# Peptides against a protein of PDB entry 3V4O: the designs that were tried, part 62

Target 1, 234 residues: chain A of PDB entry 3V4O
Amino acid sequence: DQPLAKDKVALLIGNMNYREHPKLKAPLVDVYELTNLLRQLDFKVVSLLDLTEYEMRNAVDEFLLLLDKGVYGLLYYAGHGYENFGNSFMVPVDAPNPYRSENCLCVQNILKLMQEKETGLNVFLLDMCRKRNDYDDTIPILDALKVTANIVFGYATCQGAEAFEIQHSGLANGIFMKFLKDRLLEDKKITVLLDEVAEDMGKCHLTKGKQALEIRSSLSEKRALTDPIQGTEY

## One batch from the design tools (peptide; made by RFdiffusion4, then SolubleMPNN)

Design b2_p14_4_s4 (from b2_p14_4, 10 letters changed)
Fold by OpenDDE base, seed 5:
Structure b2_p14_4_s4 (fold): chain B 234 residues (1-234), chain A 14 residues (1-14)
Amino acid sequence: as target 1 above (234 residues)
Amino acid sequence: GYKTYPSSTAEVSE
């Protein structure tokens, strides 16, 4: 009855040192802390910082090669981003100003490719803004997604809203990771876990009315990040 | 050149 993962693989991308856009600080700490936590959950973790478009595409390709039937795949992104027509775009550090869809990586396209791998679970944690990019008027035509019922999106902020990082004298987490890291190791269905994170964000005076976690999921099974890996190695 | 596009990440002071 216990759900099992064939394997657990995570790709973590933190973009901070943009060439043509404001530099960020939180992704460094966020990627570092999330890496340590996911490794405790027996994830195979690839963590990368400050990726160009070329490097991001290569990283995603390599990530996809590690996916197969029943594998848990987790993609975390912290950096600049935008959302047009329900599609999320991650912005590479070498993106021009203004950036457009052809300069960025579409998360939903990655999801489509993950579905082709027949993964057991697809988790996207997107710590980026979701405001519309007025400089990009393209309407992406995406292939229809399969009905796999194994998809979880954790958006750090609401549709059309901004994501925040805490201004501190030293290094500090972004708002999303500040709360996520406290619950990530809990043995709970991933959507339940994220719902609790959402409540924590809502109760905090710092984030109340400013940033709210949005969970978008189609998950028909009780899948958790703590699910054991098949085999004797883990 | 193009004007700077607004940042997709905002900073909040504690």
Scores: peptide ipSAE 0.022, ipTM 0.548, DockQ to the pose 0.359; fails the geometry check
Fold by OpenDDE base, seed 1:
Structure b2_p14_4_s4 (fold): chain B 234 residues (1-234), chain A 14 residues (1-14)
Amino acid sequence: as target 1 above (234 residues)
Amino acid sequence: GYKTYPSSTAEVSE
């Protein structure tokens, strides 16, 4: 039985031009290319660049409004970030230096809200560093997640590590997107797809020992980004 | 934070 999506919605955020932190380059190209790919997969895609905290929160709120029962939700983020106590924090472009959790968006909080929408699939692709932020000593108390068995995290790097981009004469992809884009359109279970991306990335001598894709999932069904939308002709 | 590799050292097999 082919899994069906009620709809497919993606929010892509690329933060580059930080006010108080080093500027990035890869998110521009990464967001653009991922947008095109996801649209080919019939995702409704909202792509935004250089969001302030206020704008990011609004974007997430609007994204959540598009989610409903059975909808596939995908959140992609490229930018500065950190991970404290297993919680991932996306850093807005207007975040202070140093930033704290109150200045950032917690991915796990977003996941909780997505679960409340009874989504069919929740995919997070986080192209950011996962190092601990020593300037943030806040221990977030998060509500327990439901057991929905439809969650997939694709971390561009392993826990406690950094994510990288390659500097060419022009704009270039980050390491994660460099390999992800080659397989994203494949009709495979999303965790299998990401596993293959991880293997491809592992062949990159440049990032060996520096960056490795981590997949964290609780996905009990064979769901793919290529799954047809319910009621559509395929 | 996010880091960038220079072009001279950045070879990615496609």
Scores: peptide ipSAE 0.019, ipTM 0.520, DockQ to the pose 0.109
Fold by OpenDDE base, seed 3:
Structure b2_p14_4_s4 (fold): chain B 234 residues (1-234), chain A 14 residues (1-14)
Amino acid sequence: as target 1 above (234 residues)
Amino acid sequence: GYKTYPSSTAEVSE
């Protein structure tokens, strides 16, 4: 009856101190707060900041090693990014200006590798811009995804739009995390949870007409981040 | 890749 996770593993990446691109502030706080919340949900969390391309690729590789059949995998990214032809690209801090796909990590490629691990749930929370990168004319040929019906994308912004953080003298959350953190611990199907976050964002005058959450999912089971780990007392 | 809103206060729904 109650869905069970074999294990729960999360990789959180926050890139803010870019060498050749505008620096950001929110990823620091967002990664920190999300780390705390996910650990309360019994996730094994690896949180990293300001990763080079090499470091990001290594982090993803290590993350994948922790995945197996039935494991819940969550990837959170906050930083610069772009979306070309429906593919999301995370930008490392040492990316050149302009950057191309060869300098970045493709989320859909990571998803493909996660599917090969036969994970129980694949959650991507992408707090980055999704605008087209006109400097990258490469059309990547990606492997077709399996029909696993266990995929959830939470895009902090709409397709073709930008993600924002709040300008403040101190540390502050990005817009997405501002609302996500208030609901993340709720025992609800992850898509329902994100939908409620989307509604919260929509009611905020600050983000009205500027930033909206997009949920893209293929989730046939009532999977929640609160789902207990198999073999553990909950 | 990322932009900044001016600091402001806004109501958050429950």
Scores: peptide ipSAE 0.027, ipTM 0.550, DockQ to the pose 0.088
Fold by OpenDDE base, seed 4:
Structure b2_p14_4_s4 (fold): chain B 234 residues (1-234), chain A 14 residues (1-14)
Amino acid sequence: as target 1 above (234 residues)
Amino acid sequence: GYKTYPSSTAEVSE
């Protein structure tokens, strides 16, 4: 009954040093810590920081090449972003001000491509703002997604809200990663795990009323990040 | 350029 992954692959992107936008700090620490955690879960992890549009697109392409039937794919992004019409856009460090959809990477487009690979699980952890970009009036035409029932979105913040970075003299985790890292290694269905993270975030006085985790999923199987890789012994 | 953490896979050329 234990679900098996053919393989487990993760792409982690943290954008901090924006050229035309406020610089961030948390993505550095968050990507680092998440990398270590996912490696403990036997993920093949590629972790990249401060990617231009060109570099981000290449990274995604390379990530997709590692995906195949039954493979668990995880995409983590920390940086500036926005959400228009239900579409999430990751902002490269060289994005203009203001940025538009043509300058950014659409997460839902990536999901579509992941589905074409017949992955066993698609997890998106998006630590970015989800406010509407008023400077982008483009309505993207996206291809319809397949019904794969293996999709999990973890949004660091609510729709239309902002994700916050803790003001600290040194390097510190973002709010989302602060709580995620404490539970990521638990052997639980990924949606259950994220739900617990959401509760932890909600109980914290620092984040209560300011930032809340949103889980959006279509996951029909009890799949966990701890699921063993097929053909391997753990 | 970008900063890259060590990858657990050698199949990616980035």
Scores: peptide ipSAE 0.021, ipTM 0.483, DockQ to the pose 0.026; fails the geometry check

Design b2_p14_5_s1 (from b2_p14_5, 7 letters changed)
Fold by OpenDDE base, seed 4:
Structure b2_p14_5_s1 (fold): chain B 234 residues (1-234), chain A 14 residues (1-14)
Amino acid sequence: as target 1 above (234 residues)
Amino acid sequence: DAAQAARDALLQAR
């Protein structure tokens, strides 16, 4: 039978106007286009730009309140980020230079909280760098994750590498979103969809050898972003 | 690689 979602909720964050770090441009376009696509997929979408640490934490809290048993949750982040010891950190626009983990939001902590909601699917699309932050030696102590077999990470780049956007005067997508947007509406298992995006992105000469999509998943069911919502007519 | 260097100049890391 067709997998069903109790509901579908997405939080999209695009940070670009950093106070003490290089400014970005593409997150604006990336969030805008992804918002449009996810709404076509009947997601309830909250899209926010240029969030401070306080605002980001509040946004995540509000997002979690919308999650419940069987709900599909999707978190997209475009901005500066880093990865230490397998933990992904999203950098708020007011983060100091250098930033540390206490200034940032840990994605794995968010995942832990999503699991407590007994969601039907947890998707993270992290359009940020994954380089080690040498200025932060903190090893976060995280609660153990449950075995829910409903987790998908789509990293815009591979471990230890950078994610890019095209630098020019006009508006353009980041590299990841450039290819993701062309396939997002396809009725396919989310991991299969991302695999196709990875192949498309692999053909980009600009970032060949510099950026590659990484999929990390534990998804035991054929769940897609196109899955219908329980109790709705289609 | 001069070609790659030129491409790198067109990219902004996040």
Scores: peptide ipSAE 0.465, ipTM 0.848, DockQ to the pose 0.892; fails the geometry check
Fold by OpenDDE base, seed 2:
Structure b2_p14_5_s1 (fold): chain B 234 residues (1-234), chain A 14 residues (1-14)
Amino acid sequence: as target 1 above (234 residues)
Amino acid sequence: DAAQAARDALLQAR
């Protein structure tokens, strides 16, 4: 039978105007286009730009309040980031230089909290670098995750690698969103959809050998972003 | 690779 979502909620964050780090340009366009697509998929979308640490934490808290049993939750982040010991960190615009884990938001902590909500699907689209931050020696001790079999990570790049956007191109997407946007509306299992995006991105000569999409999933059902919401007619 | 270096100049890391 067709899987159903109790509701569909997305939080999109694009950080560009960093105070102590290089400024970015593409997250504006990336968030805008993804917002339009997800709304076509009947997601309730909150899109925010240039968030401080305080604002990011509040946004995540509010996002979590909208999650409940069977709800599809999607978190998209475009901005600076890093990965230490398998943990992904999103960097707020007011982060110091250098930034550390206490200045950033840990994605795995967010996942833990999403699992507590008994969501139907947890999707993370992380359009950020995954390089080691040598200035952060903290080894976080995270709570154990539950076995929920409803988790999908779409990393814009490989572990230890960088994610890119095109410079001096006016209104242009980052590399990941450039390809994601062309397939996002397809009625396919989300992991299958992302796999096709990975193949498309693999043909990009600009980032060949520098950036590749990584999919990490534990998804035991054929869940798609196109899945209808319970009690609604389409 | 010179061609890759030229392409790299068009990219900004996040």
Scores: peptide ipSAE 0.449, ipTM 0.845, DockQ to the pose 0.909; fails the geometry check
Fold by OpenDDE base, seed 3:
Structure b2_p14_5_s1 (fold): chain B 234 residues (1-234), chain A 14 residues (1-14)
Amino acid sequence: as target 1 above (234 residues)
Amino acid sequence: DAAQAARDALLQAR
């Protein structure tokens, strides 16, 4: 009855020291804390900071090599980003100003490649802005996705809106991770878990009306990050 | 609203 993962693999990217864009601070803390939590969940975690376009593409390629049939794949990104026509773009630290889609990594393209691996679960946690990039008027043509019913998007903010990090003299989380970290270890379907995180964000005076979590999912099975790995004791 | 302004001042957009 209990769903099993063949393996659990996560790629965490935190970009903060941008060359041509405002520097961020929270991705360091966000990636660090998420790494510790996912390792407690028996994920194999690769955590990287301040990646150039070349390095990001290589990291994604290596991540994809670790995916296979039944593997749980999780991609977390904290940094600058934008959303054009429903497509999410992660911005490398060496992206020009202004940046365009050709300078960035399209999350939906990564999803397409993950589907080819016949993964058991595809989770995207996108801790970035989702505002339209007015400097990029290109309409990307993406490959059609398969109907795999194993996809979960956790957007740190709603469509067309900004994601924030807390300004503090010391280390502080982004808003999304502030709430996510409190529930991530719960043994619940991932969409249910994220829904509870969304409620926490909505109740907090710091974030109410300022930032709201959006969940987009096609998940037909009760998959949780706590699901045991096949062949292990459980 | 002063409370709203204070909240906004604590946040930086990514």
Scores: peptide ipSAE 0.481, ipTM 0.876, DockQ to the pose 0.812
Fold by OpenDDE base, seed 1:
Structure b2_p14_5_s1 (fold): chain B 234 residues (1-234), chain A 14 residues (1-14)
Amino acid sequence: as target 1 above (234 residues)
Amino acid sequence: DAAQAARDALLQAR
């Protein structure tokens, strides 16, 4: 039986014009290209650039309001980030230097809230660094997640490592999006799709030994981004 | 080495 989504909603955030941190270049292109692809997959896509902490929190809140039972939720983030004690933190453009967890958005907290919505699928594509932030000694105490078996993390890089974007005179993608965009429309289980992206990325001479895609999944069903929306013809 | 240095110069960490 073909899995069905009640709806498909995506929030894409690209932060690049940081006030107190190095500016990035690729998130603009990454978000734009991913937006076009996800719309072809019938996602309702909200794409935002250069969000302050306040704006990011509001965007996430609005995103959560669009989620409901059986809805596919996808969060993509391109920008500065870090990972402390297994928790991923997205850095707003107005974050201080150094930034701390209270200045950032914790992805795992968002996941918890998504689970409360009884979503059909939760996909996180985190195109950010995963290095520890030594300036943040906060140990997050998070509530235990429910066992929903519908969670997929696509990390642009492995634990403790950096994610990169290509420095080119013209428009260029981040490394993750460079390969993701070539396969995103394929009708495959999302974890299989990401695994193929990982293999493609592994062939890149620019990032060998520097960046590798990591997939973390509890997905127990064959769910794909191409899954039809309930009530539509397929 | 030089090749690694050149590669690194083409990448910016996020």
Scores: peptide ipSAE 0.472, ipTM 0.868, DockQ to the pose 0.885; fails the geometry check

Design b2_p14_5_s2 (from b2_p14_5, 6 letters changed)
Fold by OpenDDE base, seed 5:
Structure b2_p14_5_s2 (fold): chain B 234 residues (1-234), chain A 14 residues (1-14)
Amino acid sequence: as target 1 above (234 residues)
Amino acid sequence: SEEQARRDSLLQAR
C-alpha cells in the first residue's frame, strides 16, 4: 500500500564558470550540499560542474539510461537560464553571447524523454532565472506530453523573474538552496515540502518582491523523496 | 527604497 520506488536517481548540474557570461559562485556549494542530502535519502547521485553544451547533453543521456519503470528521477540545475513561452532553458558554460535555444537544453524536452521511461516520479528543481530572452525569437514546437500525473517542478523563482545568489560570502548558498536544504529530509509529500520552503523563502528580506518559489505539479499520488526503494530492508 | 537598493547590490542574478 505504501508507495515504492524501483530506484531513485538524481542528476545535479552546477554551472558557474561561464566563458561569455557573468560568473557565478554558489552552484558549487549548492550542488555539494544537495548531493549529501539526496544520498542520505538513498538516491544514486551524479553531480557535475561547469558543463559545456556537449557535456550537458551527454550527462542527460546517461541520466536517462538509469531511468526505468517506477524509478524516481530528480534533476537539479543551478546556473544561468531563461524561459520563453513556458519552456525552461538551461545555459551551458560555453554558450555564446547572446545565447539562443539551440545553444541550450530545454527542460520540457527532458521531461518528455523521462515520460517515455515510465518513471514513477519526475522532479525538477530549477535554480535559475525565468526571464524572457529577447534575443531568442524561436517559438518552440515540442512533442505533446503524456498524462502521467507524476510531475513536480520546483522553480527557484516565479515566471518572468530572476533567481539570485548572495555575493557577500565566498561560500554562500543560492537563495533557493538556502531554504530547501533545511526541509529536504522531511517525510512529506514533495509538493507539501516545497510549499513550506516557499513560505520560508517568502520571509527573506533580501529577495522580498524579487524572488518567489513557484510549484507546478500534476502529482496525483502521495509521493515523497523519502519513499523506500523496493526490495530494500529497513 | 535605498535599503532595497543596498540589498540588491549583494545579489547576483542567475
Scores: peptide ipSAE 0.525, ipTM 0.890, DockQ to the pose 0.890; fails the geometry check
Fold by OpenDDE base, seed 1:
Structure b2_p14_5_s2 (fold): chain B 234 residues (1-234), chain A 14 residues (1-14)
Amino acid sequence: as target 1 above (234 residues)
Amino acid sequence: SEEQARRDSLLQAR
C-alpha cells in the first residue's frame, strides 16, 4: 500500500500531579517536546496534562472521533502506569491508592476502538512503568483484536520493569523521551526509528540494566511518522 | 554497589 495517511492525529497525555501517588516532573517536558516535534510532522496534536479519570476518558473519546479510515493515530502517555497480563493501564491523577483497573484506562481497549475506525496506523508510545500491580487481581477479558497489521507499541521499558525520569534541579526528560526526541523527525519506518532509539537508550549509563525500550509491532507495511497526508502538498 | 545507589538516587520511577 502507498505510505500515505488520510490524516495524522495524536493525543499526548502527561500526568504528574497525582493526588494519592508520588508526583512526577518530566511528563510536562516530555509532552511539550513531543508536541512540537509531531506538529512539525503535520500531526494534529492534542496535548493534555494532569487528567482525572473522567477527563482522560473524555480525551480518548474525542481522540477517537478524529480517527477514520486511513488516519494515522498516535497515543503518547507519560505518567504512572502498570501492566497486568499483557494489558497496559494508564493511571489518572485522581486514582485512588491503591489503584485498580477500574480506575485506569486500558490501552488495549483503546486499540480495539481504533481498529474499529479502520485507521491506517496505530502507534502507542507508553512512557510508564510496566510492573505488575499486585493490588489489582482483576483478569481483564478483552475482545479479540482484529488482524490489521498496523500496530506499533513503543514501551519505554521492558515487561515487569520500571520507566524512569531523571531527577535534576532543572527541567529534564524521561529516559525514553530523551532519546526519542533526537530521532523522531527522521524519515524512517516507525519500527526502524524506534529500534535506533532503543540502541541509543541502551548506551545510557544511568539506566543500564534498569530500563530498556521494547518494541511490539505487527506493522507489515512501510509506514513512517513523516508520511505525507493524502492530497496535501507542503 | 555504591555506584548503583548513586545512579538510583538520580532516577524516579513512573
Scores: peptide ipSAE 0.515, ipTM 0.891, DockQ to the pose 0.852; fails the geometry check
Fold by OpenDDE base, seed 4:
Structure b2_p14_5_s2 (fold): chain B 234 residues (1-234), chain A 14 residues (1-14)
Amino acid sequence: as target 1 above (234 residues)
Amino acid sequence: SEEQARRDSLLQAR
Protein backbone atom coordinates (compact mmCIF):
# COMPACT_ATOMS: atom_id res chain seq x y z
CA ASP B 1 0.00 0.00 0.00
CA GLN B 2 3.00 2.26 -0.49
CA PRO B 3 1.96 5.40 -2.36
CA LEU B 4 3.75 5.87 -5.65
CA ALA B 5 4.46 8.96 -7.67
CA LYS B 6 4.24 8.87 -11.44
CA ASP B 7 7.07 11.39 -11.34
CA LYS B 8 8.29 14.11 -9.02
CA VAL B 9 8.84 17.66 -10.26
CA ALA B 10 9.75 20.80 -8.36
CA LEU B 11 10.03 24.46 -9.29
CA LEU B 12 12.08 26.58 -6.91
CA ILE B 13 12.12 30.35 -7.24
CA GLY B 14 14.24 32.70 -5.18
CA ASN B 15 13.84 36.43 -5.71
CA MET B 16 16.21 38.76 -3.92
CA ASN B 17 17.59 41.46 -6.22
CA TYR B 18 14.49 43.57 -6.45
CA ARG B 19 14.61 46.74 -8.48
CA GLU B 20 12.11 48.81 -6.52
CA HIS B 21 11.98 46.95 -3.21
CA PRO B 22 14.39 46.01 -0.42
CA LYS B 23 16.93 43.45 -1.51
CA LEU B 24 17.06 40.07 0.19
CA LYS B 25 19.95 37.66 0.71
CA ALA B 26 18.74 34.32 2.01
CA PRO B 27 16.74 33.13 -1.04
CA LEU B 28 20.02 32.25 -2.74
CA VAL B 29 21.00 29.85 0.03
CA ASP B 30 17.47 28.61 0.57
CA VAL B 31 17.00 27.62 -3.06
CA TYR B 32 20.45 26.08 -3.27
CA GLU B 33 20.01 23.86 -0.24
CA LEU B 34 16.46 22.88 -1.07
CA THR B 35 17.57 21.96 -4.59
CA ASN B 36 20.16 19.58 -3.22
CA LEU B 37 17.70 17.95 -0.85
CA LEU B 38 14.92 17.51 -3.38
CA ARG B 39 17.32 15.98 -5.88
CA GLN B 40 18.27 13.44 -3.22
CA LEU B 41 14.57 12.65 -3.13
CA ASP B 42 14.66 12.03 -6.89
CA PHE B 43 12.77 15.18 -7.76
CA LYS B 44 13.35 16.75 -11.11
CA VAL B 45 14.22 20.22 -9.93
CA VAL B 46 14.22 23.50 -11.79
CA SER B 47 15.79 26.24 -9.69
CA LEU B 48 15.68 29.86 -10.75
CA LEU B 49 16.76 33.14 -9.17
CA ASP B 50 15.70 36.75 -9.61
CA LEU B 51 12.89 36.35 -12.09
CA THR B 52 10.98 39.15 -13.73
CA GLU B 53 7.24 38.87 -14.07
CA TYR B 54 7.62 37.59 -17.61
CA GLU B 55 10.22 35.04 -16.59
CA MET B 56 8.21 33.85 -13.60
CA ARG B 57 5.12 33.28 -15.70
CA ASN B 58 7.17 31.39 -18.26
CA ALA B 59 8.78 29.27 -15.55
CA VAL B 60 5.40 28.35 -14.14
CA ASP B 61 4.12 27.48 -17.61
CA GLU B 62 7.08 25.20 -18.22
CA PHE B 63 6.65 23.65 -14.80
CA LEU B 64 3.02 22.86 -15.57
CA LEU B 65 4.05 21.14 -18.81
CA LEU B 66 6.04 18.65 -16.74
CA LEU B 67 3.00 17.73 -14.66
CA ASP B 68 0.64 14.90 -15.51
CA LYS B 69 -1.62 12.37 -13.87
CA GLY B 70 -0.09 11.08 -10.67
CA VAL B 71 2.92 13.39 -10.75
CA TYR B 72 4.05 15.05 -7.53
CA GLY B 73 4.40 18.78 -8.01
CA LEU B 74 6.21 21.03 -5.57
CA LEU B 75 6.50 24.81 -5.80
CA TYR B 76 8.84 26.67 -3.48
CA TYR B 77 9.06 30.43 -3.47
CA ALA B 78 11.36 32.65 -1.46
CA GLY B 79 11.04 36.40 -1.87
CA HIS B 80 8.69 39.27 -1.30
CA GLY B 81 5.04 38.41 -1.21
CA TYR B 82 1.69 39.29 0.23
CA GLU B 83 -1.73 37.83 0.84
CA ASN B 84 -5.04 39.48 0.06
CA PHE B 85 -8.35 37.76 0.75
CA GLY B 86 -6.66 34.41 1.26
CA ASN B 87 -4.80 34.59 -2.04
CA SER B 88 -1.02 34.41 -2.07
CA PHE B 89 0.95 36.61 -4.43
CA MET B 90 4.60 36.12 -5.37
CA VAL B 91 6.39 39.34 -6.28
CA PRO B 92 8.72 39.41 -9.31
CA VAL B 93 11.96 41.37 -9.09
CA ASP B 94 10.76 43.96 -11.57
CA ALA B 95 7.50 44.66 -9.79
CA PRO B 96 6.70 48.35 -9.35
CA ASN B 97 6.46 50.12 -6.03
CA PRO B 98 3.84 49.69 -4.87
CA TYR B 99 3.00 46.42 -6.56
CA ARG B 100 -0.47 45.15 -7.31
CA SER B 101 -1.93 41.75 -8.09
CA GLU B 102 -1.61 42.28 -11.84
CA ASN B 103 2.15 42.61 -11.31
CA CYS B 104 2.39 39.37 -9.34
CA LEU B 105 1.71 35.67 -9.64
CA CYS B 106 -1.23 34.23 -7.76
CA VAL B 107 -0.43 30.87 -6.19
CA GLN B 108 -4.04 29.75 -6.11
CA ASN B 109 -4.26 30.21 -9.87
CA ILE B 110 -1.26 27.93 -10.23
CA LEU B 111 -2.95 25.38 -7.99
CA LYS B 112 -6.01 25.41 -10.22
CA LEU B 113 -3.87 24.65 -13.24
CA MET B 114 -2.05 21.88 -11.37
CA GLN B 115 -5.38 20.28 -10.53
CA GLU B 116 -6.25 20.18 -14.20
CA LYS B 117 -3.19 17.99 -14.71
CA GLU B 118 -4.59 15.45 -12.23
CA THR B 119 -1.40 15.48 -10.18
CA GLY B 120 -0.88 13.02 -7.37
CA LEU B 121 0.29 15.65 -4.91
CA ASN B 122 0.48 19.44 -4.89
CA VAL B 123 2.86 21.00 -2.38
CA PHE B 124 3.38 24.73 -1.98
CA LEU B 125 6.14 26.02 0.25
CA LEU B 126 5.71 29.76 0.45
CA ASP B 127 8.62 31.47 2.13
CA MET B 128 7.25 34.99 1.95
CA CYS B 129 5.25 37.47 3.96
CA ARG B 130 1.49 37.12 4.23
CA LYS B 131 0.62 40.67 5.16
CA ARG B 132 -2.22 42.49 3.49
CA ASN B 133 -1.13 44.76 0.67
CA ASP B 134 -3.02 47.96 1.36
CA TYR B 135 -2.03 49.39 -2.01
CA ASP B 136 -3.92 46.66 -3.80
CA ASP B 137 -7.69 46.84 -3.50
CA THR B 138 -8.31 44.26 -6.20
CA ILE B 139 -10.63 41.45 -5.28
CA PRO B 140 -9.44 38.53 -7.38
CA ILE B 141 -11.94 36.31 -9.09
CA LEU B 142 -10.39 32.86 -9.13
CA ASP B 143 -11.49 29.78 -10.97
CA ALA B 144 -13.18 27.21 -8.80
CA LEU B 145 -10.96 24.47 -7.43
CA LYS B 146 -11.66 20.79 -7.76
CA VAL B 147 -11.85 18.45 -4.80
CA THR B 148 -8.64 16.47 -5.20
CA ALA B 149 -7.64 15.92 -1.55
CA ASN B 150 -3.95 16.17 -2.46
CA ILE B 151 -3.02 19.73 -1.51
CA VAL B 152 -0.51 20.91 1.07
CA PHE B 153 0.44 24.49 1.83
CA GLY B 154 3.43 25.13 4.00
CA TYR B 155 3.45 28.82 4.85
CA ALA B 156 6.62 30.18 6.38
CA THR B 157 4.43 32.41 8.51
CA CYS B 158 0.85 32.77 9.67
CA GLN B 159 -1.89 34.85 8.14
CA GLY B 160 -1.23 38.56 8.30
CA ALA B 161 2.32 38.07 9.50
CA GLU B 162 5.80 38.41 8.09
CA ALA B 163 8.42 35.86 7.13
CA PHE B 164 11.98 36.70 8.00
CA GLU B 165 15.57 36.09 7.16
CA ILE B 166 18.47 36.91 9.43
CA GLN B 167 20.37 40.11 8.78
CA HIS B 168 23.81 38.62 8.53
CA SER B 169 27.00 39.83 6.96
CA GLY B 170 27.37 36.45 5.32
CA LEU B 171 24.96 34.03 3.74
CA ALA B 172 22.41 32.27 5.90
CA ASN B 173 19.06 30.57 5.50
CA GLY B 174 15.75 32.20 6.03
CA ILE B 175 13.99 31.19 9.21
CA PHE B 176 11.68 28.70 7.50
CA MET B 177 14.38 26.92 5.51
CA LYS B 178 16.69 26.81 8.51
CA PHE B 179 14.38 24.30 10.11
CA LEU B 180 12.82 22.71 7.03
CA LYS B 181 16.15 21.52 5.67
CA ASP B 182 16.85 19.40 8.75
CA ARG B 183 13.73 17.28 8.30
CA LEU B 184 13.01 17.30 4.58
CA LEU B 185 14.55 13.88 3.91
CA GLU B 186 12.49 12.12 6.57
CA ASP B 187 10.15 9.39 5.37
CA LYS B 188 6.97 10.87 6.78
CA LYS B 189 3.66 12.12 5.52
CA ILE B 190 4.35 15.62 4.30
CA THR B 191 1.90 17.22 6.74
CA VAL B 192 3.50 15.36 9.65
CA LEU B 193 6.92 16.47 8.50
CA LEU B 194 5.83 20.09 8.32
CA ASP B 195 4.22 19.84 11.74
CA GLU B 196 7.54 18.81 13.20
CA VAL B 197 9.22 21.69 11.41
CA ALA B 198 6.63 24.00 12.92
CA GLU B 199 7.55 22.83 16.41
CA ASP B 200 11.24 23.26 15.73
CA MET B 201 10.72 26.75 14.36
CA GLY B 202 8.53 27.58 17.32
CA LYS B 203 11.56 27.24 19.54
CA CYS B 204 13.46 29.92 17.66
CA HIS B 205 13.97 32.81 20.04
CA LEU B 206 14.52 35.34 17.27
CA THR B 207 11.07 34.99 15.77
CA LYS B 208 8.89 34.11 18.74
CA GLY B 209 5.75 36.15 18.47
CA LYS B 210 6.67 37.31 14.97
CA GLN B 211 6.72 34.27 12.69
CA ALA B 212 5.01 30.90 12.92
CA LEU B 213 4.70 28.12 10.37
CA GLU B 214 1.19 27.41 9.14
CA ILE B 215 0.05 24.21 7.48
CA ARG B 216 -3.06 24.18 5.34
CA SER B 217 -3.87 20.88 3.73
CA SER B 218 -6.46 18.65 2.21
CA LEU B 219 -4.48 15.44 1.97
CA SER B 220 -6.43 12.22 2.29
CA GLU B 221 -3.53 9.85 1.64
CA LYS B 222 -0.26 9.22 3.42
CA ARG B 223 1.90 10.88 0.79
CA ALA B 224 5.51 11.77 1.44
CA LEU B 225 8.23 13.48 -0.52
CA THR B 226 10.16 10.21 -0.13
CA ASP B 227 7.52 8.22 -2.03
CA PRO B 228 9.17 6.20 -4.79
CA ILE B 229 8.58 6.89 -8.44
CA GLN B 230 6.53 4.28 -10.24
CA GLY B 231 8.62 1.89 -12.29
CA THR B 232 11.85 2.57 -10.45
CA GLU B 233 13.86 0.50 -8.00
CA TYR B 234 12.98 0.92 -4.35
CA SER A 1 11.14 45.86 25.14
CA GLU A 2 14.83 46.24 24.59
CA GLU A 3 15.17 42.55 23.87
CA GLN A 4 12.45 42.64 21.25
CA ALA A 5 14.02 45.67 19.64
CA ARG A 6 17.32 43.84 19.46
CA ARG A 7 15.72 40.83 17.83
CA ASP A 8 13.91 43.01 15.34
CA SER A 9 17.16 44.59 14.25
CA LEU A 10 18.49 41.16 13.35
CA LEU A 11 15.62 40.30 11.04
CA GLN A 12 14.68 41.28 7.51
CA ALA A 13 11.08 40.81 6.47
CA ARG A 14 10.37 39.27 3.11
Scores: peptide ipSAE 0.529, ipTM 0.886, DockQ to the pose 0.913; fails the geometry check
Fold by OpenDDE base, seed 2:
Structure b2_p14_5_s2 (fold): chain B 234 residues (1-234), chain A 14 residues (1-14)
Amino acid sequence: as target 1 above (234 residues)
Amino acid sequence: SEEQARRDSLLQAR
């Protein structure tokens, strides 16, 4: 009765040391903590920091090779980003200033490729801004998506809004990860889990009116990150 | 508000 994953694979990217853009600090901690949690959930986790465009594209390609029918795929990104026309763009550390879509990785394109793998679950945790990039007037032509009913987007912020990290003398999380990490191990449907995170984050005084979690999903099954891997016993 | 402005100064946008 419980859903099973053929395998569970996660790619975590944290970009901080940008060459032509403001440097960030929290992605290091965010990726580290998320890595530890996902490994406790028996995910095969690849965690990478400060990737160039070329390295990011290669990482995504390698990630896709690990996906197959029934596999749970999770992509987490912490860094600079933007959203144009509903398309999310992750910004590599070597992106020019200003950056354009051709310099960045489009998440929706990755989703299309993940769908071709017939995955059991596709989770995107995008810990980046979603503001319009006025310097990019490109209208991407994306391939049509399939109806797979297994997609979950956890946006750290609302459309057109910013995602933040706390400026601290010591180690600190981004706002999204600060609350996500406290619930990630719960045995709940992933959308339910994220909804609880959204409520927790909503109580953060620092980001009142500035940042709010958005969940976008078509998940038609009660799938959780805690779902066991097929052929294994726990 | 001034309070929110102070809080904003503690945040770095991604």
Scores: peptide ipSAE 0.522, ipTM 0.887, DockQ to the pose 0.874; fails the geometry check

